# Designs tried in a protein design run: peptides against a protein of PDB entry 3NZW. Part 34

Target 1, 212 residues: chain A of PDB entry 3NZW
Amino acid sequence: TTTLAFRFQGGIIVAVDSRATAGNWVASQTVKKVIEINPFLLGTMAGGAADCQFWETWLGSQCRLHELREKERISVAAASKILSNLVYQYKGAGLSMGTMICGYTRKEGPTIYYVDSDGTRLKGDIFCVGSGQTFAYGVLDSNYKWDLSVEDALYLGKRSILAAAHRDAYSGGSVNLYHVTEDGWIYHGNHDVGELFWKVKEEEGSFNNVIG
Target 2, 222 residues: chain B of PDB entry 3NZW
Amino acid sequence: QFNPYGDNGGTILGIAGEDFAVLAGDTRNITDYSINSRYEPKVFDCGDNIVMSANGFAADGDALVKRFKNSVKWYHFDHNDKKLSINSAARNIQHLLYGKRFFPYYVHTIIAGLDEDGKGAVYSFDPVGSYEREQCRAGGAAASLIMPFLDNQVNFKNQYEPGTNGKVKKPLKYLSVEEVIKLVRDSFTSATERHIQVGDGLEILIVTKDGVRKEFYELKRD

## One batch from the design tools (peptide; aimed at target 1 T1 A20 M45 G47)

Design b2_p17_3_s2 (made by RFdiffusion4, then SolubleMPNN; from b2_p17_3, 7 letters changed)
Fold by OpenDDE base, seed 2:
Structure b2_p17_3_s2 (fold): chain B 212 residues (1-212), chain C 222 residues (1-222), chain A 17 residues (1-17)
Amino acid sequence: as target 1 above (212 residues)
Amino acid sequence: as target 2 above (222 residues)
Amino acid sequence: SPANQPWEFAYTPGVQS
């Protein structure tokens, strides 16, 4: 798995692969590792598929309840805290979750929180989470700037996941790409790694470790 | 050391068509190298045009299916006999599975039916309740033998248009019910040849807007 | 059997930022 999110002048880019595994078995190449909690809030998934899927769906329900009760959208801070508190209650029980809660509220602006099943909750500008995270960081850190254009930022997110998919056996399938703005998240498509690899290789002259 | 789980073998397979879905399973039930039954159905009509199988440890599978059937019944009671949609069924099953997160049902669950648009739907679950809607899924003992075949024959993976030098992928298209049934039969006959835990019989449940139809085919009994 | 194992989104706990 490789998930990433980063803040830039244009908001937040979220990019994730789509591979699920069971040991050496590729269980799926098409899993959605992003949950759309609301039009302004996303959650990413790494770790146990069921743990992430179940509790982030639960989180979505809690966020909706907040909106109904408080008559306003939940903050990214509060949403991430709900999840953090939940997983902390299960600390030691064996949950496996590495999540990013990404969103935009008027009071916070674009915001990213990392939340894991160890009880860690971190606010930050750049996170890569998963077995392929270091590969993604390699590309992302090398090219990241706050002043990236939306186009360049989207490409960088996609490209970073592609790099991870190339080097990490546990990442692959496709890239799901999101851009989060003040107007909400925008889905920027599903990009098959197989097709994307050759396209990028040709256009960049990169991936020269592969002959083709 | 006590192991609460068994493995009863078998294999299941779901394929979604355009306006139908198929869920198939062999009828062999085993323990270790012993055949317990040559005809133990593991694919069930659960009502509301939902078919379900939970393959692995049969005791857990049966328990899960019974709980789901009961859930369907209660859904009708609570919602004025409203039909349970396949997506809602999937969510319900997730909760059933995850409710035992720390003592899981040792099963791979697949359900099949029609979505609210009348399109074929297959949902697959891991033992603890992660799920995904897919066009096809194999589960159980021979899943590793069948799934790559389905990738190739249902999703047309690694197939390209002739004369394009591998640049144009074979376009995705829905398969007819006849084509799907053929693929299912070929999958199970092939699996039976290579896996001792698969064989005896093949039961196929076909879901259409007209209801659930069952077909049965003999498999090798060796 | 891999088919009877929970699905994983391969993950190493902890992050660097």
Scores: peptide ipSAE 0.458, ipTM 0.827, DockQ to the pose 0.900
OpenDDE base, seeds 1, 3, 4, 5: peptide ipSAE 0.451, 0.448, 0.446, 0.445; ipTM 0.822, 0.823, 0.816, 0.812

Design b2_p17_3_s3 (made by RFdiffusion4, then SolubleMPNN; from b2_p17_3, 8 letters changed)
Fold by OpenDDE base, seed 2:
Structure b2_p17_3_s3 (fold): chain B 212 residues (1-212), chain C 222 residues (1-222), chain A 17 residues (1-17)
Amino acid sequence: as target 1 above (212 residues)
Amino acid sequence: as target 2 above (222 residues)
Amino acid sequence: SPALQEWEFALTPGVQS
């Protein structure tokens, strides 16, 4: 798995692969590792598939309840805290989660929180999470700038996941790409890694370790 | 160390068509090389045009299916006989599975039916309740043998248009019910040849707007 | 059987839950 999110002048980019594994078995190449909690809030998934799906769906319900009760969208801070508190209650029980809660509120602006099953909750500008995170960081860190255009930022997110998919056996399938703005998240498609690889290789002249 | 789980073998397979879905399973039940039964159905009509199979440890599978069937009944009671949608069924099954997160049902669950638009739907679950809607899924003992075949024959993986030098993929298209049944039969006959835990009989449940139809085929009984 | 293992979005290489 490789998930990433980063803040830039244009908001937040979220990019994730779509591979699920069971040991050496590729269980799926098409899993959605982003949950759309509301039009302004996303959650990413790494770790146990069921743990992530179940509790992030639960989180979505809690966020909706908050909106109903308070007549206001939940903050990214509060949403991430709900999840953090939950997993902390289960600390030691064997939950496996590495999540990013990404969203935009008027109060907070574009915001990213990292939450994992160890109870860690971190606010930050850049996170890569998963077995391929180091590969993604390699590309992302080398090209990241706050002043990236939306187009360049989207490409960078996609390209970073592609790099991870190339080097990490546990990452692959496709890239799901999101752009979060003040108006909410925008889905920027599913990009098959196989097709994307050759396209990028040709356009960039990269991946020269592979002979076409 | 005491192991509360058994492995009863078998294989299941779901394929979604355009306006139908198929869920198939062999009828062999085995324990430690001993055939317990040559005809133990593991694919069930659960009502509301939902078919379900939970393959692995049969005791857990049966328990899960029973619970789901009960859930369907309760849904009808609580919602004035409203039909349970396949997506809602999937969510319900997730909760059933995850409710035992720390003592899981030792099964691979697949359900099949029609979505709210009348399109074929297959949902697959891991033992603890992660799920995904897919066009096809194999589960059980011979899943590793069948799934790559389905990737190739249902999803047309690694197939390209002739004369394109591998640049144009074979376009995705829905398969007819006849084509799907053929693929299912070929899958299970092949699996039976290579896996001792698969054989005896093949039961196929076909879900259409008209209801659930069952077909049965003999498999090798070796 | 891989079919009876929990699906994972791998956090670290080679780690099985």
Scores: peptide ipSAE 0.464, ipTM 0.832, DockQ to the pose 0.386
OpenDDE base, seeds 1, 3, 4, 5: peptide ipSAE 0.455, 0.037, 0.079, 0.456; ipTM 0.820, 0.792, 0.790, 0.818; seed 4 fails the geometry check

Design b2_p17_3_s4 (made by RFdiffusion4, then SolubleMPNN; from b2_p17_3, 8 letters changed)
Fold by OpenDDE base, seed 2:
Structure b2_p17_3_s4 (fold): chain B 212 residues (1-212), chain C 222 residues (1-222), chain A 17 residues (1-17)
Amino acid sequence: as target 1 above (212 residues)
Amino acid sequence: as target 2 above (222 residues)
Amino acid sequence: SPATQPWEFAYTPGVQS
């Protein structure tokens, strides 16, 4: 798995692969590792598939309840805290979750929180989470700037996941790409890694370790 | 050490068509190297045009299916006999599975039916309740033998248009019910040849807007 | 067995920021 999110002048880019594994078995190449909690809030998934799906879906329900009760969208801070508190209650029980809660509120602006099943909750500008995170960081850190254009930022997110998919056996399938703005998240498509690889290789003249 | 789980073998397979879905399973039930039964159905009509199989440890599978069937009944009771949609069924099954997160049902679950648009739907679940809607899924003992075949024959993976030098992928298209049944039969026939835990019989449940139809085919009994 | 193994989104606990 490789998930990433980063803040830039244009908001937040979220990019994730779509591979699920069971040991050496590729269980799926098409899993959605982003939950759309509301039009302004996303959650990413790494770790146990069921743990992530179940509790992030639960989180979505809690966020909706907040909106109904408070007549206001939940903050990214509060949403991430709900999840953090939940997983902390299960600390030691064996949950496996590495999540990013990404969103926009008028109060906070574009915001990213990392939350994992160890009880860690961090606010930050750049996170890569998963077995392929270091590969993604390699590309992302090398090219990241706050002043990236939206186009360049989207490409960088996609390209970073592609790099991870190339080097990490546990990442692959496709790239799901999101741009979060003040108007909410925008889905920027599903990009098959196989097709994307050859396209990028040709256009960039990169991946010269592969002949073809 | 005491192991509460067994492995009863078998294999299941779901394929979604345009306006139908198929869920198939062999009828062999085993323990270790012993055949317990040559005809133990593991694919069930659960009502509301939903078919379900939970393959792995049969005791857990049966328990899960029973709970789901009961859930369907309660849904009707609570919601004035409203039909349970396949997506809602999937969510319900997730909760059933995850409710035992720390003592899981030792099964791979697949359900099949029609979505609210009348399109074929297949959902697969891991033992603890992660799920995904897919066009096809193999589960159980021979899943590793069948799934790559389905990737190739249902999703046309690694197939390209002739004369394009591998530049144009074979376009995706829905398969007819006859084509799907053929693929299912070929899958199980092949699996039976290579896996001792698969054989005896093949039961196929076909879901259409007209209801659930069952077909049965003999497999090798060795 | 893989057939009855929970699906995983391969992950190492912790994060680098």
Scores: peptide ipSAE 0.447, ipTM 0.820, DockQ to the pose 0.887
OpenDDE base, seeds 1, 3, 4, 5: peptide ipSAE 0.443, 0.438, 0.438, 0.436; ipTM 0.816, 0.815, 0.810, 0.804; seed 1 fails the geometry check

Design b2_p17_4 (made by RFdiffusion4)
Pose (drawn by RFdiffusion4):
Structure b2_p17_4 (pose): chain A 212 residues (1-212), chain B 222 residues (1-222), chain P 17 residues (1-17)
Amino acid sequence: as target 1 above (212 residues)
Amino acid sequence: as target 2 above (222 residues)
Amino acid sequence: VEKIRVPYKDYRYEYYS
């Protein structure tokens, strides 16, 4: 698993791979590691497939309940805390999840929270989570600028997940892209590494190791 | 010490067609190196045009399927006999499985049917509720032998248009019920050849808008 | 720009075993 989300001039970019594993066994190449909590809230998934899916789907129901009660969209901070506090209740029971809650509210602007099963909850501009996180950091950190165009930022996020899918035996499949503005999230497609790799290699001249 | 889990072998397979779906499983049940039964059905019609199989520790598989069948019964009781769509059944199974997160049903579960558009549908589950909709899936003992074959023959993976210099991928034309039954039978004869826990018989459940049909085929008994 | 690197943890998107 490799997931990242970063803030920049144009909002937030969210990118994830789509590989699921059972040890060294590739369980699936087509899993959705991003959940659309609502039109302005996204959650990313890494760790236990069932723990992430179950609790993030549950988080969506909790956020919806807040909107019915308060007649107002839940903040990113509060939404991430609901999950953070829930996971904290289970500390020691073996839940396994590295998560990112990304969204936009007039009150907060573009906002990113890292939340994991240890109970850690951090607000930040850049996060990479999962077994492939360091590979994504390597590419993302060395090309990141606050002033990236929406187009360049979308590409960097995509390229970073690609770098992780290449080097991490436990990451791969396809890349799912998202862009977050004050008008909500915009899905930017599912890019199969099976074709994305060769295309990027030719067009970029990178991945100079692998023989083509 | 006491071990609450055992391994009863068996292999299951699910393929979705345009307007049909199939869920197949060998009928052999095993413990260690012995055969408990050469015919013990492991794929079930649960009503509302849904077939399911929970493969791994059989006691857990039976308890789960029994609990899900009862769930469909109550769904009708509580919702004015409304049909339980396959997507709804999948989410329901997720809660049933995750409900035992800390003492799991040790099963890999697959269900098949049609979605609300009449299209074929296959869902597979993790022991603790992780699930995804998919075109095909192999589960159980020979899953590692069969899933690669399905990626190739069902989803045409690694296959290209001849003479296109590997530039044009083989189109994803879709399989008929006849072509699917062939892939299923070949899959199980192959699995019976290489895996000692697979054999005796093969039972396939076919699901269409007209309901659930069954076909049976013998397999090598060694 | 706050660039936070969380400690590495092996968060494989793994099916339960």

Design b2_p17_4_s1 (made by RFdiffusion4, then SolubleMPNN; from b2_p17_4, 10 letters changed)
Fold by OpenDDE base, seed 5:
Parts: sequence; C-alpha cells; structure tokens
Structure b2_p17_4_s1 (fold): chain B 212 residues (1-212), chain C 222 residues (1-222), chain A 17 residues (1-17)
Amino acid sequence: as target 1 above (212 residues)
Amino acid sequence: as target 2 above (222 residues)
Amino acid sequence: MKIYRPPYKDLRFELAT
C-alpha cells in the first residue's frame, strides 16, 4: 500500500494505490483506500483492510452524529481525535491501521492528521503511509513546494504513487486521486498503473530502468 | 499452541452479470485428506434474492450463514418486511465478521444478488470483515487456481484488440448467463483436476429478478 | 486476512511475529 496526502496553496491532494495482498497473493487490484466520510472529509487506509474499513466507517457515523448534535460539521481535529482515542483503547489488541484524516472546515482550513494503531496522532502538511511510503516520499519531497498549481499538485500526487507502485511489490493496481478545497473534495479519477506508467515514461522520459 | 480451526476445503466462485449474479460452490467436504461428504452444499439462498457462501472451516461458515439468515429475519421484523438490499447485507455481514475480530470466523465469504438498480452484484469478505464489490471472486482452497482465470475471462485482463499493437485493451462487457455458467463449470472442472479438496459436485445458484435458480453438475469423485 | 500493506515498521513486526 501507498497512500499520501499533502497541503499546498490550493488545498489538499490525496492519492492512494488500490492493491490489497494476503502474503504473496494479490487479493485485489481495485480496492478503494479512501473513504469519503462527508463532502469535506476523507480518510485513507493502510494496514489491516477490515480494521481500516470498519473503524473509518464507524468514524463516519460518529462524524454524522456530531453534525446532528452540534448542528455543525465536525472539525478535522475532532474527527481524527475520535479515531485516535478509539484505537488507543484497543492498544495491544492487534489492530493495524495507518490512516490520514483529511478535510476542510471554516475553522481550520485544509487540514491533515495522521492516525495509526500505535496511538500516534500527528498534524502535518505532508504524509506518506504504507509499505511504499518511502518511495512516494522520494518523489514527493523532491518536487513539493507550497506554491504548486492545482494541476501540478495533482500530477505530483499521482506521480508519487506511481513511483511507489513501481518499486513496492505490495502497491499497485491504480491511483485514486482527490483534491480537497473549501468547497469539499473532488474526485480526480482512477488511473490504472499499467497505462499510467507507460504514459508517464513516454512524456517524462523517466523510468529508464525499464526498457520501453 | 491449540488451533481451534479446521479446514474443510472446497471452493466457491461468484460472478456478476448485467442483470444476474452467480454464486457457485463444490459440494466436497474434507478434513485433511479424508472426504467427509461428497454432497454437502455450502451455497445458500438467504432470502431477499441474496445468496451466500462462507468457505473454509465449515463450522464457522454454517454459524455465519445462520446468523445472517437470522439477521434477515429480524430486518423484516424491524422494518415492515422491507427487502434487504445487497449493499446493506454486505454491511451487515461485515459487522457479523468484525464482531469476532479477535477470534475470527475462519472463512472466505461471498454473497451475490442484484443491486437496487437491478444489476448483478458480488461482494467478497475476508475473515474479519473487509469487503469489496467485485465483478468476480473465487474463494477457498482452489481460489489461487481460479482467480487468475477469472481475471482473464471475466475482466479480460492482458487481452488486447487485435491489430492495435497492444495499445487498446479488450473492452469490458457483461457476459451472458450461459457464458458465465460455462466459465464456472470450466473453473471447477479444472480446479478439481489440480486440487484434492475440490470435487464431487458443483452447485450453482443463479440470482435474477425472478428469484434464485439452482443448477447441479457432477464433478470428479476421486 | 486482506492487508493494505502497512509501513515497514509494521511489516517488521508482522514478520517477527
């Protein structure tokens, strides 16, 4: 798995691969590793598939309850804290989760929190999470700047996941791409790695370790 | 360390069509190398046009299916006999599975039916309740033998349009019921040849808007 | 169990278990 999110002048980019594995077995190439909690809030999934799906769906319910009770959308800080508190209660039980909670509120602006099953909760501008995270960081860190255009930022997110899909045997399938703005998240499509790789290689003249 | 789980072998397979879905399973039940039964059905009609199979440890599978059937019953009680949708069924099954997250049902679960638009739907689950809607899925002992075949023949993986120099993928299209049944039969006959835990009989449940139909085919009995 | 493969730290833990 490779998931990433980063803040920039245009909001937040979220990009994830779509491969699930069971040992050496590729269980699926079409997994949705982003949960759309509400129109302004996303969650990413790495680790145990069931743990992430179950608890991030549960989180969605908690966020909706907050909205009903408080007559206001939940903050990204509060949403991430709910999840963090939950996994902390299960500390030592064997949950496996590496998640990013990404969203926009009027109070916070565009915000990213990293939450994992160890109980770590971090606010930040850039996170890559999964077995391919270091590969993604290699591309992302080398090209990231706050002043990226939306187009360049989207491409950078997509390109970083592609790099990880190339090098990490446990990442692949496709890239799901999101842009989060003040108006909410926008889905920017599913990009099959098999097609994307050759397109990028041709356009960039990159991936020269592979004979084209 | 004590292992509370058994493995009763077998294989199951789901394929969604445009306006139908199929869930198939062999009827062999085995422990280690000993055949317990040559006809022990493992694919069930659960009502509301939902068919279900939980393959692996049969005791866990049966328990899970019974719980789900009971869930369907209570859903009707609580919601004025409203039909349980396939997506809601999938969510419910997730909760059943994840409710035993720390002592899981040792099964690979597949359900099949029609979505609310009347389109074929297949959902697959891991032992702890992760699920995905897919066009096809194999589960059980011979899943590793069948799934690549389904990738190629249902989703047309690694197939390209002739004369395009590999530039144009074979377009995705729905398969007919007859085509799906052929694929299912070929899958299980092939799996039976290469896996000792698969064989004896093949039961196929076909879900359409008109209900659930069952078909049975003999497999090798060796 | 399906895995969205965790970070290397978690991977090491998994392999050691």
Scores: peptide ipSAE 0.294, ipTM 0.796, DockQ to the pose 0.085
OpenDDE base, seeds 1, 2, 3, 4: peptide ipSAE 0.262, 0.275, 0.267, 0.271; ipTM 0.782, 0.798, 0.797, 0.792

Design b2_p17_4_s2 (made by RFdiffusion4, then SolubleMPNN; from b2_p17_4, 11 letters changed)
Fold by OpenDDE base, seed 2:
Structure b2_p17_4_s2 (fold): chain B 212 residues (1-212), chain C 222 residues (1-222), chain A 17 residues (1-17)
Amino acid sequence: as target 1 above (212 residues)
Amino acid sequence: as target 2 above (222 residues)
Amino acid sequence: MKIFRPPYKDYVFALAE
């Protein structure tokens, strides 16, 4: 798995692969590792598939309840804290989660929190999470700047996941790409790695470790 | 040390068509190297045009299916006989599975039916309740033998248009019920040849807007 | 068990598909 999110002048880019594995078995190439909690809030998934799906869906319900009770959208801080508190209650039980809660509120602006099953909750501008995270960081950190255009930022997110998919055996399938702004998240499509790789290679003249 | 889980073998397979879905399973039930039954159905009509199979440890599978059937019953009681949609069924099954997160049902679950638009739907679950909707899924003992075949024949993976130098993929298209049945039969006959835990009989449940139809085919009994 | 492979954990319980 490779998931990433980063803040830039244009908001937040979220990009994830779509491979699920069970040992050496590729269980799926088409898994959705982003949950759309609400139009302004995303959750990413790494770790146990069921743990992430179940509890992030639960989180969505909690966020909706907050909205109903408080008549305003939940903050990214609060949403991430709910999840963090939940997993902390299960500490030692064996949950496996590496998540990013990404969203926008008027109060916070574009915000990213990292939450994992170890009880860690971190606010930050850049996170890569999963077995391919180091590969993604290699590309992302090398090209990241706050002043990226939206187009360049989207490409960088996609490109970073592609790099991870190329090098990490546990990442692949496709890239799901999101842009989060003050108006909410925008889905920027599913990009099959098989096609994307060759396209990028040709356009960039990159991936020269592979002969076409 | 006591192991609470058994492995009863078998294989299941779901394929979604345009306006139908198929869920198939062999009828062999085994323990270790012994055949317990040559005809133990493991694919069930659960009502509301939903078919379900939970393959792996049969005791867990049966329990899960029973719980789901009961869930369907209570859904009707609580919601004025409203039809349970396939997506809602999938969510319900997730909760059933995840409710035993720390002592899981040792099964691979697949359900099939029609979505609210009348399109074929297949949902697959891991033992603890992760799920996704897919066009096809194999589960159980011979899943590793069948799934790559389905990738190739249902999703047309690694197939390209002739004369395009591998640049144009074979376009995706829905398969007819007849084509799907052929694929299912070929899958199970092939799996039976190569896996000792698969064989004896093949039961196929076909879900259409008109209801659930069952077909049965003999498999090798060796 | 399906995994979205994290860098830090391995699972003991698994049912292969």
Scores: peptide ipSAE 0.268, ipTM 0.802, DockQ to the pose 0.090
OpenDDE base, seeds 1, 3, 4, 5: peptide ipSAE 0.255, 0.042, 0.228, 0.025; ipTM 0.785, 0.789, 0.788, 0.772

Design b2_p17_4_s3 (made by RFdiffusion4, then SolubleMPNN; from b2_p17_4, 13 letters changed)
Fold by OpenDDE base, seed 1:
Structure b2_p17_4_s3 (fold): chain B 212 residues (1-212), chain C 222 residues (1-222), chain A 17 residues (1-17)
Amino acid sequence: as target 1 above (212 residues)
Amino acid sequence: as target 2 above (222 residues)
Amino acid sequence: MKIYRPPYKPLYFALAE
């Protein structure tokens, strides 16, 4: 798995692969590792598939309850804290989760929190999470700047996942790409790695370690 | 130490068509190398045009299916006989599975039916309740033998248009019910040849807007 | 709390070791 999120002048880019594994078995190439909690809030998934799907869906319910009770959207800080508190209660029980809660509120602006099943909760500008995270960081860190255009930022997110999919055996399938703004998240499509790789190689002249 | 889990083998397969879905399973039930039964159905009509199979440890599978059937029953009681949608069924099954997160059902679960638009739907679950809607899925003992075949024959993976130098993929298209049945039969006959836990009989449940139809085919009995 | 794990592997979105 490779998931990433980063803040930039245009909001947040979220990009994830779509491979699920059971040991050496590729169980799926089409898994959705982003949960759309609400129109302004995304959660990413790494670790146990069921743990992530179940609890991030649960989180969505909690966020909706907040809206109903408080008559305003939940903050990214509060949403991430709910999840963090939940997983902390299960600390030691064997949950496996590495998640990013990404969203936009007027109060916070574009905000990313990293939350994992160890109880870690971190606010930051850039996170890569999963077995392929180091590969993604290699590309992302080398090209990241706050002043990226939306187009360049989207490409960078996509390109970073592609790099990870190339090098990490546990990452692949496709890239799901999101852009989060003050108006909410925008889905920017599913990009099959098999097609995307060759396109990027041709256009950039990159991946010269691969002949063809 | 006591191992609460058994493995009764078998294989299941779901394929979604345009306006139908198929869920198939062999009828062999085994323990280790011993055939317990040559005809023990493991694919069930659960009502509301939902068919379900939970393959692996039969005791867990039967328990899960019973719980789901009861869930369907209570859903009707509580919601004025409203038809349970396949997506809602999938969510419900997730909760059934995840409710035993720390003592999981030893099963790979697949359900098939029609979505609210009348399109074929197949959902697959891991033992603890992760689920995905897919066009096809194999589960159980011979899943590793069948799934790559389905990738190629249902989703046309690694197939290209002739004369395009591998630049144009074979276009995706829905398969007819007849084509799907052929693929299912070929899958199970092939799996039976290479896996000792698969064989004896093949039961196929076909879900359409008109209801659930059942077909049976003999498999190799050795 | 006794946690039982079946020999059937759950789906995993692989994490870094």
Scores: peptide ipSAE 0.381, ipTM 0.818, DockQ to the pose 0.127
OpenDDE base, seeds 2, 3, 4, 5: peptide ipSAE 0.037, 0.328, 0.024, 0.028; ipTM 0.784, 0.817, 0.768, 0.770; seed 5 fails the geometry check

Design b2_p17_4_s4 (made by RFdiffusion4, then SolubleMPNN; from b2_p17_4, 10 letters changed)
Fold by OpenDDE base, seed 4:
Structure b2_p17_4_s4 (fold): chain B 212 residues (1-212), chain C 222 residues (1-222), chain A 17 residues (1-17)
Amino acid sequence: as target 1 above (212 residues)
Amino acid sequence: as target 2 above (222 residues)
Amino acid sequence: MKIYRPPYKDYRFALAE
């Protein structure tokens, strides 16, 4: 798995691969590792598939309840704290979760929190999470600027996942890409790694370790 | 060392068509190297045009299916006989599975039916309740033998239009029920040849807007 | 309570740096 999110002048980019594995077995190439909690809030998934799916869906319900009770959208801080508190209660039970809660509120603006099953909760501007995170960081860190255009930021997110998919056996399938703004998240498509790789290689002159 | 789980073998397979879905399973039940039964159905009509199979440890599978059937019953009681949609069924099954997160049902679960738009739907589950809607899924003993075949024949993976130098993929299209049945039969016939836990009989449940139809085929009885 | 875990799907995860 490789997931990433980063803040820039244009909001937040979220990009994730779509491969699920069971040991050496590729269980799926088409997994959705982003949960759309509400129009302004996303959650990413790494670790145990069921743990992430179940509890992030549960989180969505809690966020909706907040909206109903408080008559306003939940903050990214509060949403991430709910999840963090939950997993902390299960600390030691063996949950496996590495998630990013990404969203926009009027109070906070674009915000990213990292939450994992070890009880860690971090606010930050850039996170890569998963077995391929180091590969993604290699590309992302090399090209990241706050002042990226939306187009360049989207490409950078996609390109970073592609790099991870290329080097990490546990990452691949496709890239799901999101842009989060004050108007909410925008889905920027599913990009098959097989096609994307060759396109990028040709256009960039990159991946020269592969002759084709 | 105590092992609370058994393995009763078998294989199941789901394929979604345009306006139908198929869920198939062999009828062999085994323990280790002993055939317990040559005809033990493991694919069930659960009502509301939903078919279900939970393959692996049969005791767990049966328990899960019974719980789901009961869930359907109570859904009707609580919601004025409203039909349970396939997506809602999938969510419900997730909760059934995850409710035993720390002592899981030792099964691979597949359900099939029609979505609310009348399109064929297949949902697959891991033992603890992760799920995904897919066009096809194999589960059980011979899943590793069948799934790559389905990738190629249902999703047309690694197939290209002739004369395009591998640059144009074969377009995705829905398969007819006849084509799907052929693929299912070929899958199980092939799996039976190479896996001792698969064989004896093949039961196929076909879900359409008109209901659930069953077909049975003999497999190798070795 | 003892925990029993058969093989299941995962999205391979490493700690964030």
Scores: peptide ipSAE 0.048, ipTM 0.779, DockQ to the pose 0.105
OpenDDE base, seeds 1, 2, 3, 5: peptide ipSAE 0.038, 0.039, 0.038, 0.036; ipTM 0.769, 0.782, 0.787, 0.776

